# Peptides against a protein of PDB entry 5OOQ: the designs that were tried, part 56

Target 1, 227 residues: chain A of PDB entry 5OOQ
Amino acid sequence: YREDVRQVVTHPANALSFLQPGRLVEISVNGKDNYGWGAVVDFAKRINKRNPSAVYTDHESYIVNVVVNTMYIDSPVNLLKPFNPTLPEGIRPAEEGEKSICAVIPITLDSIKSIGNLRLYMPKDIRASGQKETVGKSLREVNRRFPDGIPVLDPVKNMKIEDEDFLKLMKKIDVLNTKLSSNPLTNSMRLEELYGKYSRKHDLHEDMKQLKRKISESQAVIQLDDL

## One batch from the design tools (peptide; aimed at target 1 N117 L118 V142 L153)

Design b2_p27_2 (made by RFdiffusion4)
Pose (drawn by RFdiffusion4):
Structure b2_p27_2 (pose): chain A 225 residues (1-48, 51-227), chain P 27 residues (1-27)
Amino acid sequence: YREDVRQVVTHPANALSFLQPGRLVEISVNGKDNYGWGAVVDFAKRINNPSAVYTDHESYIVNVVVNTMYIDSPVNLLKPFNPTLPEGIRPAEEGEKSICAVIPITLDSIKSIGNLRLYMPKDIRASGQKETVGKSLREVNRRFPDGIPVLDPVKNMKIEDEDFLKLMKKIDVLNTKLSSNPLTNSMRLEELYGKYSRKHDLHEDMKQLKRKISESQAVIQLDDL
Amino acid sequence: EKIWKLENGSFVADFTVTDEELEKAFE
């Protein structure tokens, strides 16, 4: 349900109104590369010189400044409006130095929208400007070690559509349902949940493999035939 | 507070702060 709410928040109709310059966002592109918290510089509509149609979330491209880019990542390959990050551009690993950079992203690559925003120079492309902004991101990350506060979708973003409101209530219901479980006030909860979640990943992982073996035992494209 | 000064002399602001107010605070 939370992932369902995220799509409603990041949809251009609601998200674009709050994508002013300097807006803080948590960037997780394609659910794989997590760049941490960054600052939005600008955004524009995506136009495919072949006029291809795009999905609502991919219909727009946002340039954001990050402070967790891998230092030896080849940033010279980036095109201004191409959100497909070339192979080798990745967030810095846990033991590797980082460098401030600007990357393009689609809206689907935003994990959360913050209520804070930075002061940004007019030309981020200017000399040393992307570096200076990266320093400010490092300070915000210090004052908020647990995380940056998120914008309230209803109170702040004034999202009042009825279908969305039922979705928010569905979450509150499951939370109070979760808070009424005997294990909520337990010390072994982290231990038992992790022990179970590992067994569950295997079950789902084994089920994936279990089906592959059976379909391949028989002829391959007999069904296609 | 709605506007904070950072160690590098830059500023951060809440979402209710206008751009004119933030520029004035920076000046």

Design b2_p27_2_s1 (made by RFdiffusion4, then SolubleMPNN; from b2_p27_2, 12 letters changed)
Fold by OpenDDE base, seed 3:
Structure b2_p27_2_s1 (fold): chain B 227 residues (1-227), chain A 27 residues (1-27)
Amino acid sequence: as target 1 above (227 residues)
Amino acid sequence: MKIYRLENGGLVSDISVSDEELEAAVK
């Protein structure tokens, strides 16, 4: 279900109005290169000057320029061209232990994993020297302040997506999430009842805690697979 | 309305904040 939601959310009819300068978006290029959360610079309709008759899919029809702070330091960033989503060979995010730099990369809507609720106030000239690094520092601080993840726009409440089929999808997801949240509580209450009757030693409280955790984790895995 | 002041002087706002409100917060 996650991919289904992503396809609807990142469709031009829904996404473009929320891609203002500074909008935080989670980026995965070609579903492989995860850059994490970046900040939108601008976007434009994709135009092929060499082949004006080229037709792109909806999710490939727009190019979004985004500041990322996770670019591998030895990536050939000098070869990046604004509004050209075909990235040069070697352009990739830094892996664990590698140094990263800030860069502006052009991506398609299909490379957006999530659209964030948050928006940075962007400098007027992001291409100026030092401005990308400033945005990069801001991104790092935002990530620090939101250790559980940057809040994502609600497709219905915030983005006002009213498609009937999509609403049905969201309702199904909501039901599943409700089950995920309710089952651990029910199981926890049951465990508390059982252990409360027979608990004579401190060791039983620890056992109860461990069992509650295991139940919760098991349910979480099941629900994640369904989405 | 949620506006966050960053340590580097930057600003972050959530969807409840209008462009006008964000600009006002910068000044």
Scores: peptide ipSAE 0.563, ipTM 0.929, DockQ to the pose 0.666
OpenDDE base, seeds 1, 2, 4, 5: peptide ipSAE 0.523, 0.543, 0.103, 0.555; ipTM 0.924, 0.924, 0.599, 0.926; seed 4 fails the geometry check

Design b2_p27_2_s2 (made by RFdiffusion4, then SolubleMPNN; from b2_p27_2, 12 letters changed)
Fold by OpenDDE base, seed 1:
Structure b2_p27_2_s2 (fold): chain B 227 residues (1-227), chain A 27 residues (1-27)
Amino acid sequence: as target 1 above (227 residues)
Amino acid sequence: MKIWRLENGNLVSSYSVSDEELEAAVA
């Protein structure tokens, strides 16, 4: 059921407004490669130049570039292509005992495990020499300061997700958590149906315009506070 | 939302932006 909540949280209609530069996100690629907490560089709508008619799912329709400090040192990072979420073979996080480096990787929204309630001040040019390492150091410092874990955005209180179907989903999760007696499979199907209804209520084109405005406004507020 | 300005792994500045402030900016 945590997965169902994750699906709603990482939906473009909800997530994009919180993916400002420096936003901390917990990254799991393909459900296997856990990079831990990274920092958002930027995001863009996924465009397939070779197949303009390609239809992506909502969660695959945007690419988020993130700085991670857990990349395996011998990973072929030179083969990484900006805004290409199909990672080359050998791109993986360092395992225990292995050395890691900082890298910028493109991920889909589906690769976001959680969105943190923290944002780093990002360098203007992350691709400049030493800048990724600076962000990497910052990530280590954040982890040090939050030994119990980085605070996660609350979907209702922080993200203001007030959709009725989502609230019903949350209520169902609460009921299921209290009543372990229900068949998990049947409940998961019902939750998927609720998510489907939620997704259908959102027009991605119109939402994107609104989100861009919200992002711009949020950035303006941050800039004002830095003055 | 908590904003942390970190330089070279050191905290330089931090400030909190309330949800209300963010909403007011959108509004």
Scores: peptide ipSAE 0.038, ipTM 0.543, DockQ to the pose 0.043
OpenDDE base, seeds 2, 3, 4, 5: peptide ipSAE 0.017, 0.021, 0.031, 0.024; ipTM 0.398, 0.433, 0.479, 0.477; seeds 3, 4 fail the geometry check

Design b2_p27_2_s3 (made by RFdiffusion4, then SolubleMPNN; from b2_p27_2, 11 letters changed)
Fold by OpenDDE base, seed 3:
Structure b2_p27_2_s3 (fold): chain B 227 residues (1-227), chain A 27 residues (1-27)
Amino acid sequence: as target 1 above (227 residues)
Amino acid sequence: MKIYRLENGGYVSDYTVSDEELEAAVA
């Protein structure tokens, strides 16, 4: 059930408007490497210069740069390539007992486990010396203040996802959580069908483009005011 | 509107706070 909701929440048409600089997101790369909560730096449409004809899935079509404070200290962070979400071998979070460092890593939307309702006030230049560490300290402080976990955005109440088919999906999940069915596999298949109906009902690609333009325009205005 | 001041001097806000409101609060 949680994965079905995650697919909708992290779709570009829904997620991008909440990926402002400083937005806290919970990061899991390839469903294996859990970096915990990080802070969004920025995002961009994924472009393959070597293969311009490359087509990516919706959840892999954008690159999100995030600051994490859980990078294993001996990870080859110098091998990280901007705008390349395929992380070099050895890039991993620190395990228990290991030391960690702050790093900016490029991830896809598919690597977002949760979107938090909290947003850090980010430094103007995250690439400047010491700024990543400042964000790292802030992340630690936030985690300390929220021992029960950072609050996650509610898809309906906070993100305002009010699509009829999505609401039906959510209702189905609620019913299933209350009334355990004898056939979990059948229930999962039904949820996938509902998600399919949601994705087919709207031109999500066009909605995504419009949203991206709106975000870019808003950011430009803010930057001018800060000068 | 919820804005939290961090011990390190930073700020964090919830989803109800706009960029303009946050900038005004931290100025």
Scores: peptide ipSAE 0.461, ipTM 0.914, DockQ to the pose 0.572
OpenDDE base, seeds 1, 2, 4, 5: peptide ipSAE 0.400, 0.405, 0.416, 0.425; ipTM 0.897, 0.901, 0.899, 0.903

Design b2_p27_2_s4 (made by RFdiffusion4, then SolubleMPNN; from b2_p27_2, 10 letters changed)
Fold by OpenDDE base, seed 2:
Structure b2_p27_2_s4 (fold): chain B 227 residues (1-227), chain A 27 residues (1-27)
Amino acid sequence: as target 1 above (227 residues)
Amino acid sequence: MKIFRLENGGLVADYTVSDEELEAAAK
């Protein structure tokens, strides 16, 4: 049922305010390509130039650019298109024994497995020579310092998701973890229902305005304290 | 939340944002 939680956590209404530059996110593309933990560069509303009226799902409506240090060295990274989450063939993480390089890849929110409770200091110009490699080094050091895993944002404690339907979802998960006597399929259906209700309660347009404000305020706090 | 910077091959925390600060910013 971790997937149900992931759906809520990675929903734009919740995730975007935590996708500041340098935020660590765990990345899995198409459910098969695991890039591990990367660092957020930025994000933007997904726009289809060919079809401006295109409608995307909530989890596919934004593009997040992330630095990864696990790109297969022979991947055709030159074919990557900025803000195009449809990755070219051959773009994949390095397998065991293969060499990897750093790359910036565009992903959707749906490709985020988890959001870390850590941020990296990000170079001002990530596209400049050597900058993504610097981030790559930082990512390696993070993994070294957190051998038991990078801390993940707590949806309630850290993300302050207080939606009643979500809280019910979380409670259901807790109950299921403790009481394995229930039918997993029935419980899954219930969780999907709860998520559905949660999703319908949010208007992304209004949420975006609020999120932008929250992002700005959060950055301001950081900046003021760093001065 | 901690913000880390790579320094001399190691990570150094530049800043820590408390949950309280995050809450304040989110309101």
Scores: peptide ipSAE 0.341, ipTM 0.792, DockQ to the pose 0.043
OpenDDE base, seeds 1, 3, 4, 5: peptide ipSAE 0.215, 0.113, 0.213, 0.103; ipTM 0.670, 0.614, 0.685, 0.667; seed 5 fails the geometry check

Design b2_p27_3 (made by RFdiffusion4)
Pose (drawn by RFdiffusion4):
Structure b2_p27_3 (pose): chain A 225 residues (1-48, 51-227), chain P 27 residues (1-27)
Amino acid sequence: YREDVRQVVTHPANALSFLQPGRLVEISVNGKDNYGWGAVVDFAKRINNPSAVYTDHESYIVNVVVNTMYIDSPVNLLKPFNPTLPEGIRPAEEGEKSICAVIPITLDSIKSIGNLRLYMPKDIRASGQKETVGKSLREVNRRFPDGIPVLDPVKNMKIEDEDFLKLMKKIDVLNTKLSSNPLTNSMRLEELYGKYSRKHDLHEDMKQLKRKISESQAVIQLDDL
Amino acid sequence: SSLEGKVFEANTLEEDEEIDKFIEEEE
């Protein structure tokens, strides 16, 4: 349900109104590369020029400044409006140095939208400007070690559509339902949940493999035939 | 710039418009 709410928030109709320059966002591109918290510089509509149609979330491209780019990552390959990050451009690993950079992303690559925004120079492309902004991101990350506060979708972003409101209530219902479980006030919860979640991943992982073996035991494309 | 390194908090569009006007006045 939370992932469902994220798509409603990041949709261009609601998200674009709050994508002013300097807006803080948590960037997780394609659910794999997590660049941490960054600052939005600008955004523009995506024009595919073959005029191909794009999905609502991919219909727009946002340039963001990040401070967790891997230091030896080849940033010279980036095209201004191509959000497909070339192979080798990745977030710095846990033991590797980082460098400030600007990357393009689609809206689907935004994990959360912050209520804070930075002061940004007019030309981020200017000399040393992307570096200066990266320093500010490092400070915000210190004052807020647990995380940056998110924008309230209803109170702040004034999202009042009825279908969305029922979705928010569905979450509150499951939370109070979760808070009423005997394990909520337990010390072994982290231990038992992790022990169970590992057994569950295997079950789902094993089920994936279990089906592959059966289909391949028989002839391959007999169904296609 | 006197605004270098500052962080602003904004929860509404009105507060964003006011921050942008403030930045223009300072510049």

Design b2_p27_3_s1 (made by RFdiffusion4, then SolubleMPNN; from b2_p27_3, 8 letters changed)
Fold by OpenDDE base, seed 2:
Structure b2_p27_3_s1 (fold): chain B 227 residues (1-227), chain A 27 residues (1-27)
Amino acid sequence: as target 1 above (227 residues)
Amino acid sequence: SPLAGKVFEVNTLEEMKEIDKLIKELE
């Protein structure tokens, strides 16, 4: 059922609206290369210039560029082609004990495991020297603050997925989770609730609230001065 | 940017639009 939920959540009709610059997403390429949580740079409709008649599935019809901080240091990142999700051989996440670097990789929607409720500030020119590393530092800090994982968006409450069949699926999963009691992590809705409670206990959550307040107050002052 | 390294919690599309507006204005 987890895969069924993922298929619905990562469908273009649902996912694209939440893939804003800086949005945190959990990345797994080809079901084996787990890059962890990365930050969305942008996305675009997949176009094959060599074969304009190429037809892609819904989950492969868009390219999402993401910043990851888990790229193996000796990966041939110079061979990465923008908007080409077919990654060169040797492009992989660092294993335990290996050093990692920050990189921007193109992925498909099918490579998104989860969409988080956090959004980093994304620099305008992420390709500029040092910008990827800045985002990488932010990713490390987020992971430090959320050692058990970043809160995942609630597909129903947050993403407003209201399809009847999907709602039935979510209800079934909820019932199963209630019965099993031991594995609350299989349901995305329950994950959101669990991690939401966890995040509220963290200093980062309070910091974000304070920051939002400060920003709002600053904007209010500016608006009043401009009137 | 004064927003460099900042993190936002964005749960809904409505919140997203608000954050986008704020980022644009403060950037």
Scores: peptide ipSAE 0.517, ipTM 0.914, DockQ to the pose 0.678
OpenDDE base, seeds 1, 3, 4, 5: peptide ipSAE 0.500, 0.506, 0.513, 0.517; ipTM 0.909, 0.912, 0.910, 0.914

Design b2_p27_3_s2 (made by RFdiffusion4, then SolubleMPNN; from b2_p27_3, 11 letters changed)
Fold by OpenDDE base, seed 5:
Structure b2_p27_3_s2 (fold): chain B 227 residues (1-227), chain A 27 residues (1-27)
Amino acid sequence: as target 1 above (227 residues)
Amino acid sequence: DPLAGKVFEVNTLEEIEAVEKEIEKAE
């Protein structure tokens, strides 16, 4: 069921509206390389200049550039090509005990596990020297503050996905969550709302509230002071 | 940069617009 939800959430019709610069997304490339939470730089429709008639699946039809802070230090990042989601051999996350660096990688929508409710303020030129590292520091601080993960957008309430079949799917998941004490949508706002104090993510939600600083009536900002 | 180190909580489409306006004003 988690994968079914992911397929709907990451569909272009739903996801693209939430992929603003700085949006935090959880990244898994090819279903195996987990980079953790990264920050969106931008996205573009995938174009094959060599074969303009190339047809991609919906989830592969866009390229999202993301900053990750978990790239293995010895990865051949110099071989990365903008807007080419076919990553060179050796591009991988750092394993435990390995050093990591910040990098911008092009991914498809299919490589997004979750869309978070946080958005970093992004430098204008992320490719300038030192800017990726700044974002990387921000990501580290966010991860420090949210050890159980960044809150995930509610597909229904926040993303306004109101497809009947999807709603039925969500209902089934809710039933399972109640019966099995499991959460296929970990760190989701929906979970926090539905389960409140009984949620394992409740403490995280409360911590987030304490860190909020309202800029306006409709938005809140967390200041990363340890940068 | 007055927005350096800021992290926005953005849950809705309406909040996206609000954040964009704030970013634009600061730049």
Scores: peptide ipSAE 0.569, ipTM 0.928, DockQ to the pose 0.674
OpenDDE base, seeds 1, 2, 3, 4: peptide ipSAE 0.561, 0.561, 0.555, 0.536; ipTM 0.929, 0.927, 0.924, 0.922; seed 4 fails the geometry check

Design b2_p27_3_s3 (made by RFdiffusion4, then SolubleMPNN; from b2_p27_3, 8 letters changed)
Fold by OpenDDE base, seed 5:
Structure b2_p27_3_s3 (fold): chain B 227 residues (1-227), chain A 27 residues (1-27)
Amino acid sequence: as target 1 above (227 residues)
Amino acid sequence: SPLEGKVFEVNTLEEIEEVKKYIEKVE
């Protein structure tokens, strides 16, 4: 169920408006490498220059650059390619007892576990000397002050996700969390059905939203080029 | 939710503490 909610929350239609510079996000790469909470630098639509016809899933269609402070110190960070979410071998978070450093890594939306309700100040030039470390210090302080976890955006109240099927999903999850459901299997199947309905409706709406977004992005890119 | 309609921007240690206190107050 948490994964179902994550899929909705991290969908481009919902997530991108909350990925401002400095937004805190919880990061897990390839479902294995947990970097913890990082800070968003920026994001861009994924473009394959070699294969312009490449079709990405919605969750893989954008690249988010994030500052993490948990990179293993001996990771080959110099091999990182901007806007390439396929990380080089050896890029990993530090394990217990290992030293860590700050790094900027490109990730997909699928690598976001949670979106926080906190936003750090993000330097304009994060690659300048000492800037990543400054953000890293801020991240450490935030983590220290929130030992029970950084506050997560409420999908309904904060993100304003008003889809009826999603609301039903959330209500069912709340009921399952509060009530030891006597039949968790039946409830899980119902949740999957609701998510499936949401996904199907959203796919149709996504075509329209993607079109509107492409128009808006084209206008935004035009405005950015005019600035 | 204590975070309803709230987005917190923090740059200083003081701001982080203020946010923490606010969250604790509304929880």
Scores: peptide ipSAE 0.106, ipTM 0.728, DockQ to the pose 0.094
OpenDDE base, seeds 1, 2, 3, 4: peptide ipSAE 0.065, 0.397, 0.063, 0.481; ipTM 0.666, 0.892, 0.687, 0.890; seeds 2, 4 fail the geometry check

Design b2_p27_3_s4 (made by RFdiffusion4, then SolubleMPNN; from b2_p27_3, 10 letters changed)
Fold by OpenDDE base, seed 2:
Structure b2_p27_3_s4 (fold): chain B 227 residues (1-227), chain A 27 residues (1-27)
Amino acid sequence: as target 1 above (227 residues)
Amino acid sequence: SPYAGKVFEANTLEEIEKINEEIEKLE
């Protein structure tokens, strides 16, 4: 059920409005490389210049650039390509006892484990020397302040996901958590069905396009006022 | 750095907008 919730939360129609600069997100790449909590730099619709007709899934259709402070120091970070979520071999989080560095990595929405209720104040030019390290320090401070973990956005109360099928899913999860249901598989199948219905009801691609435009306009206004 | 250690709670769209306005004032 947690995965089903994650799929809904990280869907572009829901997630993009909360991926402002500085938004804290918990990052897991390919389900195994856990970078912990990072800070959103920006996001863009994924474009394949070599194949403009490439069709991506909803969760792979956007690239989110995030600052992480857990990159393994010997990772080939110089090989990172902006807006390419296919990370070079050797790009991984530091393991216990290894040194880490700050890096900006491009991820897909599918690599977002959780969206936090916190935002960092982000430097204007994160690519400037030392700026990502400043964000890294801020991330460490946040982790210090929240030893039990950064609070996650409530999908209903905070994100205002009001889809009936999603609400039913959430209720089922609550019931399962309380009743210790003897048949988790049946309940999981129902959750997947509910997610499927949610995905079909929402033209998430159009909603995302509108949201991206609105966000871009808002960011453009901020940049224009800075300029 | 004016950016060092500033963390904002952004749970709602209204709070997000307020934070954006505050950021704009600090820039």
Scores: peptide ipSAE 0.151, ipTM 0.737, DockQ to the pose 0.579
OpenDDE base, seeds 1, 3, 4, 5: peptide ipSAE 0.195, 0.092, 0.078, 0.061; ipTM 0.770, 0.686, 0.521, 0.682; seeds 1, 4, 5 fail the geometry check

Design b2_p27_4 (made by RFdiffusion4)
Pose (drawn by RFdiffusion4):
Structure b2_p27_4 (pose): chain A 225 residues (1-48, 51-227), chain P 27 residues (1-27)
Amino acid sequence: YREDVRQVVTHPANALSFLQPGRLVEISVNGKDNYGWGAVVDFAKRINNPSAVYTDHESYIVNVVVNTMYIDSPVNLLKPFNPTLPEGIRPAEEGEKSICAVIPITLDSIKSIGNLRLYMPKDIRASGQKETVGKSLREVNRRFPDGIPVLDPVKNMKIEDEDFLKLMKKIDVLNTKLSSNPLTNSMRLEELYGKYSRKHDLHEDMKQLKRKISESQAVIQLDDL
Amino acid sequence: SEEETAEENSYLIENEEDLDEIAEKLE
C-alpha cells in the first residue's frame, strides 16, 4: 500500500508542481542504486529523435545533485537526458570515498520528496558549483541524521482525489491493526520477525526454484509447439 | 499561484543559521 501511494505522489501530475530547483529528494534508481538524499536542479519532458511513447513516470527526466557518487565512477559518460546510468556509475560503497555529481533520473527513481530545499547557484555546471552544493547536502544530512522530513501528500501537496483518500485510510487501518497485535509490545519482535522473514524469503526463493526444476524435467518447448 | 503554494509549504535553506533555525522548529 505504501508503494502504491509512492506512485501516486511521484506521478507527473502531482510531483511536478513541487519539483522546484533545490528540492530535496531521496533517490533510489531502479530500486537498486540508493544515492541518498540529493537536490533537484531542474526537470524537462522526455522526448525519445524517434518520438517513442513513454510511461507516465518515465515521461520526465530530472537532474539531481548527489553527494554519494563513487569517486572513481566514470561520470564523463552521462548524457543530459539519458537516465540509463552507464555500467560502472554507482553509489559509493560503505568504505569508499564519495564525490558530488549530477545525474539524470526518471520520476520512478524518486523514493520520497522532501519539504526542504537548498539555495543553488544559477549554473550548477559552473566550476566548483556542484562541489559547493554537495557540501550543503552533507550539512543537511548531519542536522537530520534519522532522515529528512517528507512532504505530507494531503496537507502540503493538497492531493484530494477520492481514490487516493481511500488508499490512505487503508494504510491507517492496517497500522492500527498492527498496533493491536500482541507482539507489538514485545522485546523479541526484531529477533522473531527477522527469524521468520529469513524463513519466508527461502520459502518464496525455494518456490521459484521448485517450479523451474519441474518444467525443465519435461521437454522444453512442447507447450510452444 | 502554484509557486507561492510550494513556497508556503516548504523551507528554503540559504546558510547554516537558516538550517539550525529550521531544525529546531521541526524538532

Design b2_p27_4_s1 (made by RFdiffusion4, then SolubleMPNN; from b2_p27_4, 13 letters changed)
Fold by OpenDDE base, seed 5:
Structure b2_p27_4_s1 (fold): chain B 227 residues (1-227), chain A 27 residues (1-27)
Amino acid sequence: as target 1 above (227 residues)
Amino acid sequence: SVEEEFEKNTYLIRDKEELDRIKEELS
């Protein structure tokens, strides 16, 4: 059920307005490379210059640049290409016992596991010498103070997601969290059904979805400019 | 406004002291 919520939360129509510089996000690339909590630098619509006709899913249609402090020290970070979320081979988080460094990596919305309610005050030029390390230090301090995890934005109260099907999904999740006697498998299937309904509804209302996304994007840009 | 809602729902961390205050508030 967490994945169902994640799909809605990380949809451009919902997420972009909360990806201001310094926003803390939890990062997982390809479902296996967990970088932990990073800080948003900026985001941009994904453009394929080589194939302008390329069609991306909604969750892959934007690139988010994030500072992480968990990059493996021997990762070929020099091979990172700006605005290319396809990371070079060897780009990975440090494992236990390995040293890590700070890096700026481009990710898709699909690589965001959670969006936090915390935001760092970011340097004006993150690419300047020592600036990403400063952010990295701040990330460490945040993690130290929140050993049980950084607080996550509430999709309804904070993100103002008011879709009826999503609200039903959230209510079902709440029921699952409170009822120990529930059948996890049956409940999971029900959650998938609810998410399916949400997805179908939005597919049928593509124009509305696009409009909402554009509004959200515009709001995000305004927020970025105000910082 | 979006800005007003952002201020209500998001904590901006400027320094360690503010971070400590935020931690106390959210704990």
Scores: peptide ipSAE 0.364, ipTM 0.839, DockQ to the pose 0.578
OpenDDE base, seeds 1, 2, 3, 4: peptide ipSAE 0.032, 0.201, 0.250, 0.383; ipTM 0.612, 0.779, 0.802, 0.856; seed 4 fails the geometry check

Design b2_p27_4_s2 (made by RFdiffusion4, then SolubleMPNN; from b2_p27_4, 13 letters changed)
Fold by OpenDDE base, seed 2:
Formats: sequence, C-alpha cells, structure tokens
Structure b2_p27_4_s2 (fold): chain B 227 residues (1-227), chain A 27 residues (1-27)
Amino acid sequence: as target 1 above (227 residues)
Amino acid sequence: SVEKFFNENTYLIRDQKELDEIKEKLS
C-alpha cells in the first residue's frame, strides 16, 4: 500500500510542484541504495541527446539533482554525469562504519521514497567549493532534530491530491491501519484496483498532467533564480 | 552555534497556510 501511495505522490503531476530547491526528499536508488534524506537542487525533464526519440515512463521522465551527505567516501563521484540518472558502478551510500561525503547525484522520481514538509535554504552555487558540505551540515542537523523522522508531506492536506480514486485509496489504508482486517487479501486487491483506476485516469488526462508539469517547472526556475 | 546555523538555513512548513503562502510566492 505504501508503494501505491508513493507511486501517486512521486508522479510528475504531483511531485514536481514540491521539488523546489532545498526540499528534503528521502532517496532510495534502485530499491537498494538508501541515501536517506537529501536536499533538492533542481530538476529537469529528461532528454536523451543521443536518442531524442527515447520514451521514458512518467516516473523516469525527469531528473532531480539532490545533495546527499551519505555518499561512500571511496565512491567514484568523479564519474557522475550531470543529468544522467544511470549512476556509475560503485556509487553507493556509506555502510555502517564507513566514512561518507557530500555529493550531488541525479536521480529519477522513482528514486524518491518520500517528500518532506521541510526545506533548506540552498546556496546559490551548489557546485562551488564547500557548498555541498554546508548543505550536508544542515542535513545532519535536521536529522538530529527529527529523530523520529522528518515530517512527510500529507498527500491530501499539503499536496492537494484530490483525485477521488486516490482519496478512496487513502481511506482504505487508514481503515486498514486502524482496524484488523478480516480479509487482507480482498482489501489489498481493492487497493490495487483503486490505484489502477487512478493511474488510468491520469493517462486519459495527459493534457492536465502536462500543464501541471509546466507550471511546476516554471516555479522551480523562479525559485532557483531567487536563491 | 549549531542552533543558529540551523535556524538560518532551514525552515519547516508548519501548516497549510504557510504552504499556501509559499505557493503564492512562486505563482
């Protein structure tokens, strides 16, 4: 169920408006490399210069640059390519006992586990010497102050996702969380169905999705200029 | 101080009103 919610929340039509510079996002790359909470630098529509006809899924159609402070120190960060979410081999978070460094990594929306209801004030030039480390310091302090976890955006109250099928999905999740279900399988199937309906609805309303993305992109650019 | 640094470099969206204000600024 959490994955279903995540898919909706991280869909471009919903997520991009909240990926302002400094927005905290929880990052998991390829479902295995957990970088923890990072800070958004910017995002852009994914463009393949070598193959302009390349088609990406919705969740892979944008590249989000994020600052993380959990990069393994011996990771080949010099091999990172801007706006290339296919990370070089060896790029990974530090494990227990390993030293970490700050890095900017390009990720897809699919690599966002959660979107926080907290932002950092970002430096104007994150690529300048020492700037990533400043953000890293802020991230450490945030984690210290929120030992129980950084508050996550409420999909309904904060993100204003008002799709009826999604609301039904959320309601079902709430019911399941509060009550012991006598038939978890049936409930799960229903949730999947609801998510499916939501997804299909958005596929049919592509124009609205595109418009929302454009608005989000414009807002992001403005925000970057203001920082 | 660390506290001062945090206060100067971070902000938490406390409520919907604050979020709306941010959105308005970006409009």
Scores: peptide ipSAE 0.036, ipTM 0.565, DockQ to the pose 0.086
OpenDDE base, seeds 1, 3, 4, 5: peptide ipSAE 0.033, 0.033, 0.025, 0.027; ipTM 0.655, 0.698, 0.646, 0.611; seeds 1, 3, 4, 5 fail the geometry check

